# Ledger of designs, part 54: peptides against a protein of PDB entry 6RGO

Target 1, 392 residues: chain A of PDB entry 6RGO
Amino acid sequence: MALKLLGFNQDATCFSVISSNKGVTIYNCDPFGKCFELEKSTSNDEELDFLVEMLFSTSLIAVVDKTIGASKRKKLKIVNTKRKATICELTFPHEIMDVIMNRKIICVVLKSDQIFVYDISCMKLLRTIDVRGEKLKSTSKFRNSEAVGDIGVRVSLSTDNNSILCYSSYSKSDKENAPLNDIVVFDALKCIQINVLPAVHQSNIVCIACSPDGMLMATASEKGTIIRVFKTIDTENDEPILVNEFRRGSRPSRISEMKFNHDNTLLACVGESDTIHIFALPVTTTEADANEDDTLQQSSHSLSSSINGLQYISKGLANRFGKIIVSKIPTQSQQRHVAYIKIPENAKYRIGFPKDTTNTIHICGEDGNYLVYSIPRNEVGPCTLVKSNTFD

## One batch from the design tools (peptide; aimed at target 1 S57 N80 R83)

Design b2_p15_6 (made by RFdiffusion4)
Pose (drawn by RFdiffusion4):
Structure b2_p15_6 (pose): chain A 327 residues (1-135, 151-284, 335-392), chain P 15 residues (1-15)
Amino acid sequence: MALKLLGFNQDATCFSVISSNKGVTIYNCDPFGKCFELEKSTSNDEELDFLVEMLFSTSLIAVVDKTIGASKRKKLKIVNTKRKATICELTFPHEIMDVIMNRKIICVVLKSDQIFVYDISCMKLLRTIDVRGEKIGVRVSLSTDNNSILCYSSYSKSDKENAPLNDIVVFDALKCIQINVLPAVHQSNIVCIACSPDGMLMATASEKGTIIRVFKTIDTENDEPILVNEFRRGSRPSRISEMKFNHDNTLLACVGESDTIHIFALPVTQRHVAYIKIPENAKYRIGFPKDTTNTIHICGEDGNYLVYSIPRNEVGPCTLVKSNTFD
Amino acid sequence: EEEAEEIIEKLEELS
């Protein structure tokens, strides 16, 4: 089958790719190289490694499952790339759905909507967050820098009226203090959530409305959450998979089950800005590094890695700059 | 990168 299940780094330095053949490879961007290659851990052809989230450019990797079910739901291994050794092997009562890391805080998301927060220096569990215990699945996002700030979708006070709903809660994982609770920002479920690297901004994706809403995160007034801007969906409602924020928080990238990748600019310093054509029934992931604000890195399941440029003052499409092919 | 190496050493000592 195709080389599916791409993962993208926080600093846009490298990307995680599960080669359907054997193990998982991690490439670099500049210079492009085979950065890390995981050995054989397989027994059948279509069984897939699912979840890999990494540090910036380091040797520290978070790896989850290999087998379809033997040791998948209840595993987390911490591996050094230079020496291929497992350090800590944590076990969890449910199936892991997503893992997000930063320099200070490690988050583990379970299928039962439990979020485990760890101080990464000693792996002490800071707090267990019973989201489903209070009231598709929960989508979680986190800031990259320090003062790492956690964002998760929570159910509303209409559980009695119906089973599924989605509001937003802002949480400071550094001090384990809930900062702001946002109301039902959508009339539908929440598909994907992106938080700014500095933790000041947040994006939301709806399944039905397909309109991205941006809210201030922490500095927002206590009385009411502050809405920043909205972005035109285009000609057709489409499911969104992954969104990213620029380092200066002037740009927002959007990808999904669509022909095109949309680029939204920010009025921090309208409907559409830059659009990147994309093959229809293939899936991609997004990133952009810290070095420049004009370069957008693209990861594709077709086997191609592309680097596009952004037009500052033109509403035109992106210009391709650099490309390379996968393995 | 240096801080990540220090964290790895601390995790090895705890293991």

Design b2_p15_6_s1 (made by RFdiffusion4, then SolubleMPNN; from b2_p15_6, 4 letters changed)
Fold by OpenDDE base, seed 5:
Structure b2_p15_6_s1 (fold): chain B 392 residues (1-392), chain A 15 residues (1-15)
Amino acid sequence: as target 1 above (392 residues)
Amino acid sequence: DEEAEEILKKLEELA
């Protein structure tokens, strides 16, 4: 059967799939099994398309039926899976492209490059973010829908209650074809813009991941060769702090998903390549509470491999013409992966990090495999398969 | 997730 992966929930306790024959199925990861099925609303042999976002391991899901007809593609349903009941339905002026949530916020991304921010507790609209802004409203040439399926506003939300929203925005270049290569950092609760990272890539940003605590973000362009990790809030000399620059590969390949683990020590990426890459992040030792006096001299020469994470200040040379030339972000020593998983070249995979095991990764494939891997701590190498299950 | 289940209850009270 043709499977389409919808992905893992925030804590990787569940994942969702579309089965061409059954509709949407939600699987529990441990113990492995089906926990919910949403049947096809239509008897038609039409290709099923859905958005499903879960609220952690709860019975709350947000669902968009994208299968048939322009009207359904504009409707967000909030559903209790245990009761099989629709709690509420929201209708938007444009097609829904993405839905993300945490315990405080739902963000709905529209094809119009608008982000609707809701308080999840009452479904009250807190903010409408127009990513095109007022200037681009006049060029209401809807980018012809067919060829542009991949270029839109990308979003990521912190899984914590701080609700840090990162989204891609258009560069200030007066070009009709301005790339989506800026990042805006937004406090979704307070509805305040915290930061703007200009021109973080030369081309459109196609993947964003926010850390669980909202302190870090990872970005990838349509080239997918380089992943950049930035601080979200902090700036140095009014410039964005580039924490890491990772090389996924030498060949262009789309990155479909990136995720941080729960302690911000690992970043995983997956996409069209035969390899899931896992990168190590420098542990920012907060130098805070080293006040306690305890004198115990134990000389354990732990080889602190001082990965001198050279904080390269990306001097955005604003040239005289207001063109943010993407100055060559100083080539940080492009770090490679510390771990990897080989996957079938023709199977799309999704990734999730469980909360309780920072060195474990969950993956699922359109090949019907659910796999749990252990990530090596002390060596660069392949992950070890710990558990495997199949689904249909 | 108790906090997330409380949100679900609040949403069901609005329906």
Scores: peptide ipSAE 0.409, ipTM 0.928, DockQ to the pose 0.762
OpenDDE base, seeds 1, 2, 3, 4: peptide ipSAE 0.389, 0.394, 0.381, 0.402; ipTM 0.925, 0.926, 0.923, 0.928

Design b2_p15_6_s2 (made by RFdiffusion4, then SolubleMPNN; from b2_p15_6, 5 letters changed)
Fold by OpenDDE base, seed 4:
Structure b2_p15_6_s2 (fold): chain B 392 residues (1-392), chain A 15 residues (1-15)
Amino acid sequence: as target 1 above (392 residues)
Amino acid sequence: SKEAEEILKKLEELA
């Protein structure tokens, strides 16, 4: 049977798949098993295509039937999985390309490069973001070139209630084909643009991940060789803060998904390569004011370890047109993965980080494998397989 | 979760 992966929910407690014969199946990760099935609407041998976004481990899912011949590619269904009932249906002017949600917000991405932002609690439209319209306002001359193939607006939403939305936007370029290489950071609740990160890559951004708390974002271009991690909200002298630059590899390879773990200490990426890469992020010691009074006098050893390693990423030469050229971190200072998982060649995998175990990663493959790995803390190396299950 | 049940209930009141 051909399986197509839809991915993990926000906390990696469930994952969804399309089975060619059955339709959509949602699996629970622990205990492992089927928790929901959505039957195919047609008996035809049509290739099934769906978007399914699940609200954590709840009975709330958003579903789009994208199956060929199905006049439903413009329809979002909100489904109660316990009742097996559609509780809301929205129709859009264009094909739905992506749907993301948290406890507060649903974002719907259209083929028109529009993002519809909804309050999930009442399905009220809060904002329509027109990424093309923003481009046209900035650059009056651009023809609506249909985005050829897989190039479109990419989005990621924080899993917390702050609802930080990161999306790719068109650069301010006088060139007819401005790339989708800017990032906009948007407060989805307040409907306010917080930040704009210009030209974060040279080519179109094809993958974005927002951290669970919305404080970090990771970006990858079509080349997929370099992953950049930025602060979302914080700026230094009105310039974007590049926290990390990671090298996935030397060869171009598309990154399909990236995710942060729940404490922002790890970033995982998966794509067309035989390897899931896991990168370590610097722990920002938020000085939690440990106001706890406990008196124990233990002794003075002055380990003055000079953490001199604030590499001020040199001010990229602001060429006359205000393009912040993110200075390339010298290739020698590009961090590699700290851990990896080998996956079958040409197998599509999806990744998820469970909330309760910051050093555990969940993965699932179109090969029908659901795998749980432990991530090494103290050494660079392979992840250790902890659990395995199969699905069909 | 209680929050998701409240969301579902509100959405069902709109249907």
Scores: peptide ipSAE 0.297, ipTM 0.896, DockQ to the pose 0.859
OpenDDE base, seeds 1, 2, 3, 5: peptide ipSAE 0.175, 0.168, 0.273, 0.214; ipTM 0.789, 0.789, 0.887, 0.862

Design b2_p15_6_s3 (made by RFdiffusion4, then SolubleMPNN; from b2_p15_6, 6 letters changed)
Fold by OpenDDE base, seed 5:
Structure b2_p15_6_s3 (fold): chain B 392 residues (1-392), chain A 15 residues (1-15)
Amino acid sequence: as target 1 above (392 residues)
Amino acid sequence: DEEAEKILEELEKLA
């Protein structure tokens, strides 16, 4: 059967899939099994397309039926899966492209490059973010829908209650074809813009991941060769702090998903390549708690591989003409993966990090495999398969 | 997730 992966929930306790014959199925990861099925509403042999976002391991889901007819593609349903009941339905002026949530916020991304931010507790609209802004409203030639399926506003939300929203925005270049290569950091609760990272890539950003605590973000362009990790809030000399620059590969390949683990020590990426890459992040030891006096001299020469994470200040040379020249972000020593998983070249995979096991990764494939891997701590190498299950 | 279940309970009061 043709499976389409919808992905893991925030804590990787569940994942959702579209089965061409059954509709949407949600699986529990441990114990492995089906926990919910949303039956196909239509008897037609039409290709099923859905957005499903889960609120952690709860019975709360946000659903968009994208299968048939322009009207359904504009409707967000909030559903209790245990009751099989629609709690509420929201209708938007444009097609829904993405839905993300945490315990405080739902963000709805529209094809119009608008982000609707809701308080999840009452479904009250807190903010409408117009990523095009007022200037681009006049050039409302809807990018012809067919060829542009991949270029739109990307979003990521912190899984914590701080609700840090990162989204891609258009560069200030007066070019009709300005790339989506800026990042805005937004406090979704307070509705305040915290930071703007200009021109973080040369081309459109196609993947963003926010850390669970909202302190870090990872970005990838349509080239997918370089992943950049930035601080979200902190700036140095009014410039964005580049923490890491990772090389996924030498060949262009789309990155479909990136995720941080729960302690911000690992970043995983998956996409069109045969390899899931896992990168190590420098542990920022907050120097604060080193005040306790305990004199115990134990000389264990732990080889602190001082990964001198050279904080390269990306001097965004604003040239005199207001053209943000994409300054060559100083080539940090491009770090490679510390771990990897080989996957079938033709199977799309999704990734999730469980909360309780920072060195474990969950993956699921359109090949019907759910796999749990252990990530090596002390060596660069392949992950070890710990558990495997199949689904249909 | 007790906090997330409470959100579901609050949303169900709006229905």
Scores: peptide ipSAE 0.422, ipTM 0.930, DockQ to the pose 0.751
OpenDDE base, seeds 1, 2, 3, 4: peptide ipSAE 0.411, 0.412, 0.395, 0.414; ipTM 0.931, 0.931, 0.927, 0.931

Design b2_p15_6_s4 (made by RFdiffusion4, then SolubleMPNN; from b2_p15_6, 6 letters changed)
Fold by OpenDDE base, seed 5:
Structure b2_p15_6_s4 (fold): chain B 392 residues (1-392), chain A 15 residues (1-15)
Amino acid sequence: as target 1 above (392 residues)
Amino acid sequence: DKEAEEILENLEKLA
């Protein structure tokens, strides 16, 4: 059967898939098994398309039926899976492109480049973010529907209660074809813009990941060759702090998903390539807890990985003619992966990091494989397969 | 997840 992966929940305890014949199925990771099915409402042999976002391991899901008819694609259903009941239904003015949630917030991304931010506790609208802003309202050329299916506003939300929302925005270039290459960092609870990172790539941003604590974000462009990791809140000399620059590969390849592990020590990426890449992040030792006296001389073999200097992001020369020259983000020493997983060519995979095991990664494929890998700590190399299951 | 189940229970009271 053709499977379409919807992905893992926030803690990688469950994943969801679309089966052409069955509809949406949710699997539990441990113990492995089917925990919920949402049957297709139509007997038609039409290609099923859904958005499903699950609130951790709970019976709360947000569902959008995208299969058929313009009306359903504008409806968000909040469903209790245990009761098989719709709790509430929201209707939007435009097609829903994405839905993300945590314990505080639901964000709904529309084809209109609007983000609707809701308080999950009462489904109250907190904010509507218009990413196009007032200036682009006049050029109501809806991007022609067919070819532009892939270039829209991207979002990521912290899984913690701080609810840091990162989203892609249009550069201030007065060009009709301004790229989605800015990032806005937004406190979704307070409805305050925290930061703006201008021109973090030369082309449209197609993938964003926020760290669980909202302190880091990873970005990838359409090229998918370089991943950049930034601090979300902090700035240095009013400039964005680039923490890492990772090289996924030399060949262009789309990155479909990125995730941080729960302690911000690892970043994984997956996409159209035969390889899941796992990158190590520098452990920010917060200097604060160095006060306790305990004299134990254990020989810290300082793996002095010479983290050569933080190259300051050179101020983008705003040349007089409104050409935002995309400041060459200084090429940090492009780091490679520390670990990898080989996956079948042309199989789409999704990734998740479990909370309790920071060196474990969950993956699932449209080939019907659910796999658990151990990530090597002390060497650069392949991950070790720990567990495998199949699903249909 | 207790906090997330409490959210679900509260949403069900609004339905």
Scores: peptide ipSAE 0.385, ipTM 0.923, DockQ to the pose 0.773
OpenDDE base, seeds 1, 2, 3, 4: peptide ipSAE 0.354, 0.354, 0.352, 0.371; ipTM 0.916, 0.917, 0.915, 0.920

Design b2_p15_7 (made by RFdiffusion4)
Pose (drawn by RFdiffusion4):
Structure b2_p15_7 (pose): chain A 327 residues (1-135, 151-284, 335-392), chain P 15 residues (1-15)
Amino acid sequence: MALKLLGFNQDATCFSVISSNKGVTIYNCDPFGKCFELEKSTSNDEELDFLVEMLFSTSLIAVVDKTIGASKRKKLKIVNTKRKATICELTFPHEIMDVIMNRKIICVVLKSDQIFVYDISCMKLLRTIDVRGEKIGVRVSLSTDNNSILCYSSYSKSDKENAPLNDIVVFDALKCIQINVLPAVHQSNIVCIACSPDGMLMATASEKGTIIRVFKTIDTENDEPILVNEFRRGSRPSRISEMKFNHDNTLLACVGESDTIHIFALPVTQRHVAYIKIPENAKYRIGFPKDTTNTIHICGEDGNYLVYSIPRNEVGPCTLVKSNTFD
Amino acid sequence: EEEIEEIEEAMEEEV
């Protein structure tokens, strides 16, 4: 089958790719190279490694499952790339759905909507967050820098009226203090959530409305959450998969089940800005590094890696700059 | 303690 289940780094330095053949490879951007290659851990052809989230450019990797079911739901391994050794092997009562890391805090998301927060220096569990214990699945996002700030979708106070709903809660994982609770920002479920690297901004994706809403995160007034801007969906409602914020928080990338990737600018310092054509029934992931604000890195399941430029003052499409092919 | 030291070391190294 195709080389599916791409993962993208925080710092846009490298990307995680599960080669359907054997193990998982991690490439670099500059210079491009085979950074890390995981050995054989397989027994059948279509069984897939699912979840890999990494540090910036380091040797520290978070790896989850190999087998379809033998040791998948209840595993987390911490591996050094230079020596291929497992350090800590944590076990969890449910199936892991997502893992997000930063320099200070590690988050583990379970299928039962439990979020385990760890101080990464000693792996002490800071707090267990029973989201489904209070009231598709939960989508969680986190800031990259320090003062790392956690964002998760929570159910509303209409659980009696109907089973599924999605509001937003802002949480400071550094001090384990809930900062702001946002109301039902959508009339539908929440598909994907992106938080700014500095933790000051947040994006929301709806399945039905397909309109991205941006709210201030922490500095927002206590009385009411502050809405920043909205972005035109285009000609057709489409499911969104992954969104990213620029380092200066002037740009927002959007990808999904669509022909095109949309680029939204920010009025921090309208409907559409830059659009990147994309093959229809193939899936891609997004990133952009810290070095420049004009370069956008693209990861594709077709086997191609592309680097596009952004037009500052033109509403035109992006310009391709650099490309390379996968394995 | 040893596992913590190994985690600190892995965090400091760059690939």

Design b2_p15_7_s1 (made by RFdiffusion4, then SolubleMPNN; from b2_p15_7, 7 letters changed)
Fold by OpenDDE base, seed 4:
Structure b2_p15_7_s1 (fold): chain B 392 residues (1-392), chain A 15 residues (1-15)
Amino acid sequence: as target 1 above (392 residues)
Amino acid sequence: DEKIKLIKEAMEEKL
């Protein structure tokens, strides 16, 4: 049967799929099994297309039916899965491209490059973000969005209650064809822009991940060769803090999804390649645990000295193109993956990190495989398969 | 009011 993956929920306790014969199905990860099914309303052999966003393991889902005509593609249904009932329906001026939520916020991304931010508790509109409207009014030429279905505003939302929203924005360059290579960090609850990261890639950003706590974000461009990790809120001298630069590969390959684990120690990416890559993040020792009393005078030999050398990346090229975040990280120090999973070629996979096991990753494929892997801690290598299930 | 109650109920109800 043709399966289409919708993805994992925020804590990887459930995943959703479209089955050609059954419609939308939600599976529980542990114990593994079908927990919800939305039956196909039409007997026609029409290719099913849905957006489904879950709210953790709750009965609340957001559904967009894209199968039947352009009018339904503009409708968001909030559904109780146990009751099989639509609680409310919202209609938008344009096609819904993405829906993301946490326990506080729903964000709805439109084909118009608008983001509608709602308080989930009452479905009150808090903000409409017009990503095009921040670009000078003059270039109202709709990109003929037909030809490259993949270039649009990308969003990621923290899974916590702080509700940090990261979205791609157009560079302020006077060029009619400015890339979506800026990132805006937005407090979705307060409706305040926190930070702007200009020109984080040379090409359009096609994938964003926010950490569960909203303190980190990962970005990938159309090339998908380099992943950059930034602090979301913190700045150094009003400039964005690049925490990591990871090399996924030397060959261009689209990244479709990235996720942080729940303690911000790992970043996983998946896409068109035969490999899920897992990168280690440096543990930022938050100074908070320093209050335990234990007197051990271990001699702090200050390895302070060696960071000074790399200031010499030539100031000259920065002047003509807006302040590109020059990677302070030497190309040789681009970290590779610490772990990987091989997946079938041309199989679309989705990834999730469970909350309770920081060294475990859940993956599911359009091949009907749900797989749980253990991530090696002390060595660079393949992940170990711990559990496998199949779904249809 | 009713819709808000139903949203809250669905958010508190485990799948």
Scores: peptide ipSAE 0.682, ipTM 0.974, DockQ to the pose 0.917
OpenDDE base, seeds 1, 2, 3, 5: peptide ipSAE 0.672, 0.678, 0.669, 0.679; ipTM 0.972, 0.973, 0.972, 0.973

Design b2_p15_7_s2 (made by RFdiffusion4, then SolubleMPNN; from b2_p15_7, 7 letters changed)
Fold by OpenDDE base, seed 5:
Structure b2_p15_7_s2 (fold): chain B 392 residues (1-392), chain A 15 residues (1-15)
Amino acid sequence: as target 1 above (392 residues)
Amino acid sequence: SEKIELIKEAMSEKL
């Protein structure tokens, strides 16, 4: 059957898929098995398209039926899976492009480059963010509806209750074709803009990942060769703090998804390439105040990989247009993966990090494989396959 | 409201 991957939930306890014959299916990861099925509402042999956002392993899901006609593509259903019942339906002025949630917030991204932020507990609208309206009013050129290709507003939300929302925005350049290469960091609970990271890439941002705690953000452009990791809140001399710059590859390849593990020590990326890459992040020792006693000498095998490359971002060359171009870190200081997984060519995969096992990664493919890998701790190399299951 | 209680229920129940 043709499978389409929807992805893992926030803690990688479940994943969702579209099966052409069955509709939306949710699988539990451990024990592995089908736990929910949303039957196809239409008897027609039309290609199924859905957005499904899960709330952890709860019976709350958000569903958008994108299969048929412009009207359903504007409707968000909040569903209880146990009751098989729609709790509420919201209708938007434009097609829904993405839906993300945590225990506090639902964000709905529209084709209009608007983000609707809701309090999940009551489905009250907290904020409408108009990513186009923040542009200077002068470029009233509606992107012709046809050229709304794969380049739209991208979002990521922290999985914690802090509800840090990162979204791509348009640079303030007077150029008619300003790229989506700025990032806005937004407190979705307080509805306050916390930070703006200007021109984090030279081209449009196509993938964003927020850390579970919202303190880190990873970004990738259309080139997908470089991944940048920034602090979300903290700034140094009013400039964005670049924590890491990772090289995925030398050849351009789209990154479709990135994820942090639960303790912010690993960043994984997947996309159109034959390889899932896993990068190590420096453990930010929070200077927890050295209060007292307990002598548990857990031998922190310092992977003292010589991360002597806190190269100060040399003042970005203020090009003649006042744009802070994040200076490319020299290619020699770009970190490589610490681990990898080989995947079939042309198979779309999704990734998830389980909460309780920081050195384990879950992956699932449109080839019908659900795979659990162990990530090596002390060496650079392939991940070890621990479990494999198939789904239809 | 009934909607608020149904949301709380769905958020408290396992899949």
Scores: peptide ipSAE 0.682, ipTM 0.971, DockQ to the pose 0.913
OpenDDE base, seeds 1, 2, 3, 4: peptide ipSAE 0.653, 0.675, 0.647, 0.650; ipTM 0.963, 0.970, 0.962, 0.963

Design b2_p15_7_s3 (made by RFdiffusion4, then SolubleMPNN; from b2_p15_7, 7 letters changed)
Fold by OpenDDE base, seed 4:
Order: C-alpha cells, then sequence, then structure tokens
Structure b2_p15_7_s3 (fold): chain B 392 residues (1-392), chain A 15 residues (1-15)
C-alpha cells in the first residue's frame, strides 16, 4: 500500500498518514494504535492527497481534501474526530498549501502567498498577510513570478500560547526574481510584526522551524547544507541574532522538516538524505531566580576566562549587496550533528519531539515504520532505537 | 453560535 506521511502533532503524541486504500489515519504513539480514521470519499483509484493538521491529542483536526478538483483544494474542514463530523468549512480564493495550528491560532497558507490567521476558538479571521502584496509595496515591478514547483511561502508556529508565527518573505532586492529568503516574525494573537530577518539565506527558504516557546527559529534554504538558528524576538543593535549555524552536509539535499525539542536544547532535521541529523543548541541559562536560601559558603575562584574571540567581521563584501548581516561564522566553527539516525534511502520520514522526554525523538516513515529513538547526551554518535512499531 | 460551542468541545475532548 502506498503510505503518505502527514506528520506528527505538536507534542508528538500522535501522527497522521494517508493510506491509499483507507484514507486518513491518525495513530496514537503511546500506547501505539489507530485512534481515528477518515474514510476516502471516492472508490476511485485516485492518488489520495490531504492536508491534516491536528490540535495536539484533541478531537479537533483541520482537513483539506486535495485529491479531487480545484474546488476541494480551497476548502478547510474543521472536524471533530470523535463525532466523525465536520463542524465548519472555510473556503479560500486559492489552493491551500499548508495549515498549522496551536491552542489559539490556525494559519492557512495559500498558493497565492497569502497567510490567513484565525482565532481557533471561534474561527474569526484575525489577519490576512499578503506576502506578495508586501513585496509589491516594496518593489512595484514583479507581479508575474508564479512560484515554480515547490517554492512558496513557508511557515512555522510556536506550539505555546504566545503563537509566534515565522514565515518566509520576499527580499527587497531590485531583482526580478527576488528570492523568498527573508523571514518575518509575527505575533499571531496581536497581529503585529515583531521582527524581520533579511536575507537569512542566498536562495529561497524551503524549511522553517519555530521553537515551542517561539524564542528560536531554524531556517534552511533549497541547498539544505546549512541550517541557521536565530532568536525570533531579541535583536542586537536592531540586527538579527544568529545563535547557531549548523552544517547538515557538504552535498545539497532538501530538508523537508525541522523540529526543536521542548527545552530548546536540540534541533532535528529530516529530508531527502539517508540521515536524520540532531544538533545541540547552547543552553541559554535563563537565570532562574534561585531564591532558595541555602547558605553553602563555597569558595571564590575567579575564572576570568576572556571571551575575546567573536570580532571577525569580515569587512570586505559589505558594499554592494544589502547588508547580509550573517556574521560569517567561520566554516570551521559550523557545528555538525551531535547525533544521527540512519533511515532508508528515498523513504520520506517525519520527526517529532515528545514533551516529557527531551532526549527522545519520534520518527515515522512512508515505509510504515514508527520508531522511537534515544538521543545520546555525552557523546557524538547514533541514536539508540528504544521502540518500534509498524503501521499500514 | 452552535459551531463555536462544537469547536470548543472538540478542543477540550481527547482523541
Amino acid sequence: as target 1 above (392 residues)
Amino acid sequence: SEKIKEIQEAMSEKL
């Protein structure tokens, strides 16, 4: 049977798949098993295509049937899985490309490069973001670039209630084919643009991940060789803060998905390569006010280690092309993965981080494997398989 | 509306 992966929910407690014979199936991760099935509307041997976004482990799902006809591709159904009933349907002017949600917000991405932001609790439209219209306001000339193939607006939403939306936008370059290489950070609740990260890659951004708390964002371009991690809200001298630059590989390979774990200590990526890469993030010690009174006198050792090193602003190429504010982290300081998982070649996999176990990753494949891995903390190496299940 | 109540119910109901 051909399986198509839809992905994990926000906390990796469930994942969804399309089975050509059955339709949409949702699996629970622990205990492993089918928890919902949406039967195919047609008996035809048509290739099933759906978007399904889950709201955690709740009975609320958003569904787009992309299988048949241009009209269905414009319809978002909000479904109660327990009742197997459509609560409401929204119709859009253009094909739905993506749907993301949390407990507060649904974002609907259209083929028109529009993002519709809704309050989930009442399905009230809060904002329409027109990424093309924003481009046209900045650069009057460029109406006619149809997004060729897989190039379109990418989005990621924080899983928390702060509802930080990160999306790719067109650069303000005077070039006819301005790439989708800017990032906008948007408060989806307040409908306010918080930050703009210009030209974070040289080519179109094809993958974005927001951290669960919305404080970090990871980006990858069409090349998929470098992953950049930025702060979303914080800026230094009105410039974007690059936290990390990771090297996935030397060869170009598309990244299809990235995820942060729940404590922002790990970033995983998956795509067309035979390897899921897991990168370690520096623990930002938030000084939690440890107001606990405990008196222990331990001694004064003054380790004044001089953090001198970060000044290598290569001055040279700044002049002609707009400020690529990417401090070139020397290619030698590009961190590699700390852990990895080998996956079958050409098998599409999806990734998720469970909330309760920060060193565990859930993966599922179009090969019908659901796998749970433990991530090594103290060594660079392979992840250890902890659980395996199969699905059909 | 009834639909808003049904959304809020589904958001509160476990799979």
Scores: peptide ipSAE 0.654, ipTM 0.970, DockQ to the pose 0.909
OpenDDE base, seeds 1, 2, 3, 5: peptide ipSAE 0.646, 0.649, 0.639, 0.651; ipTM 0.968, 0.968, 0.967, 0.969

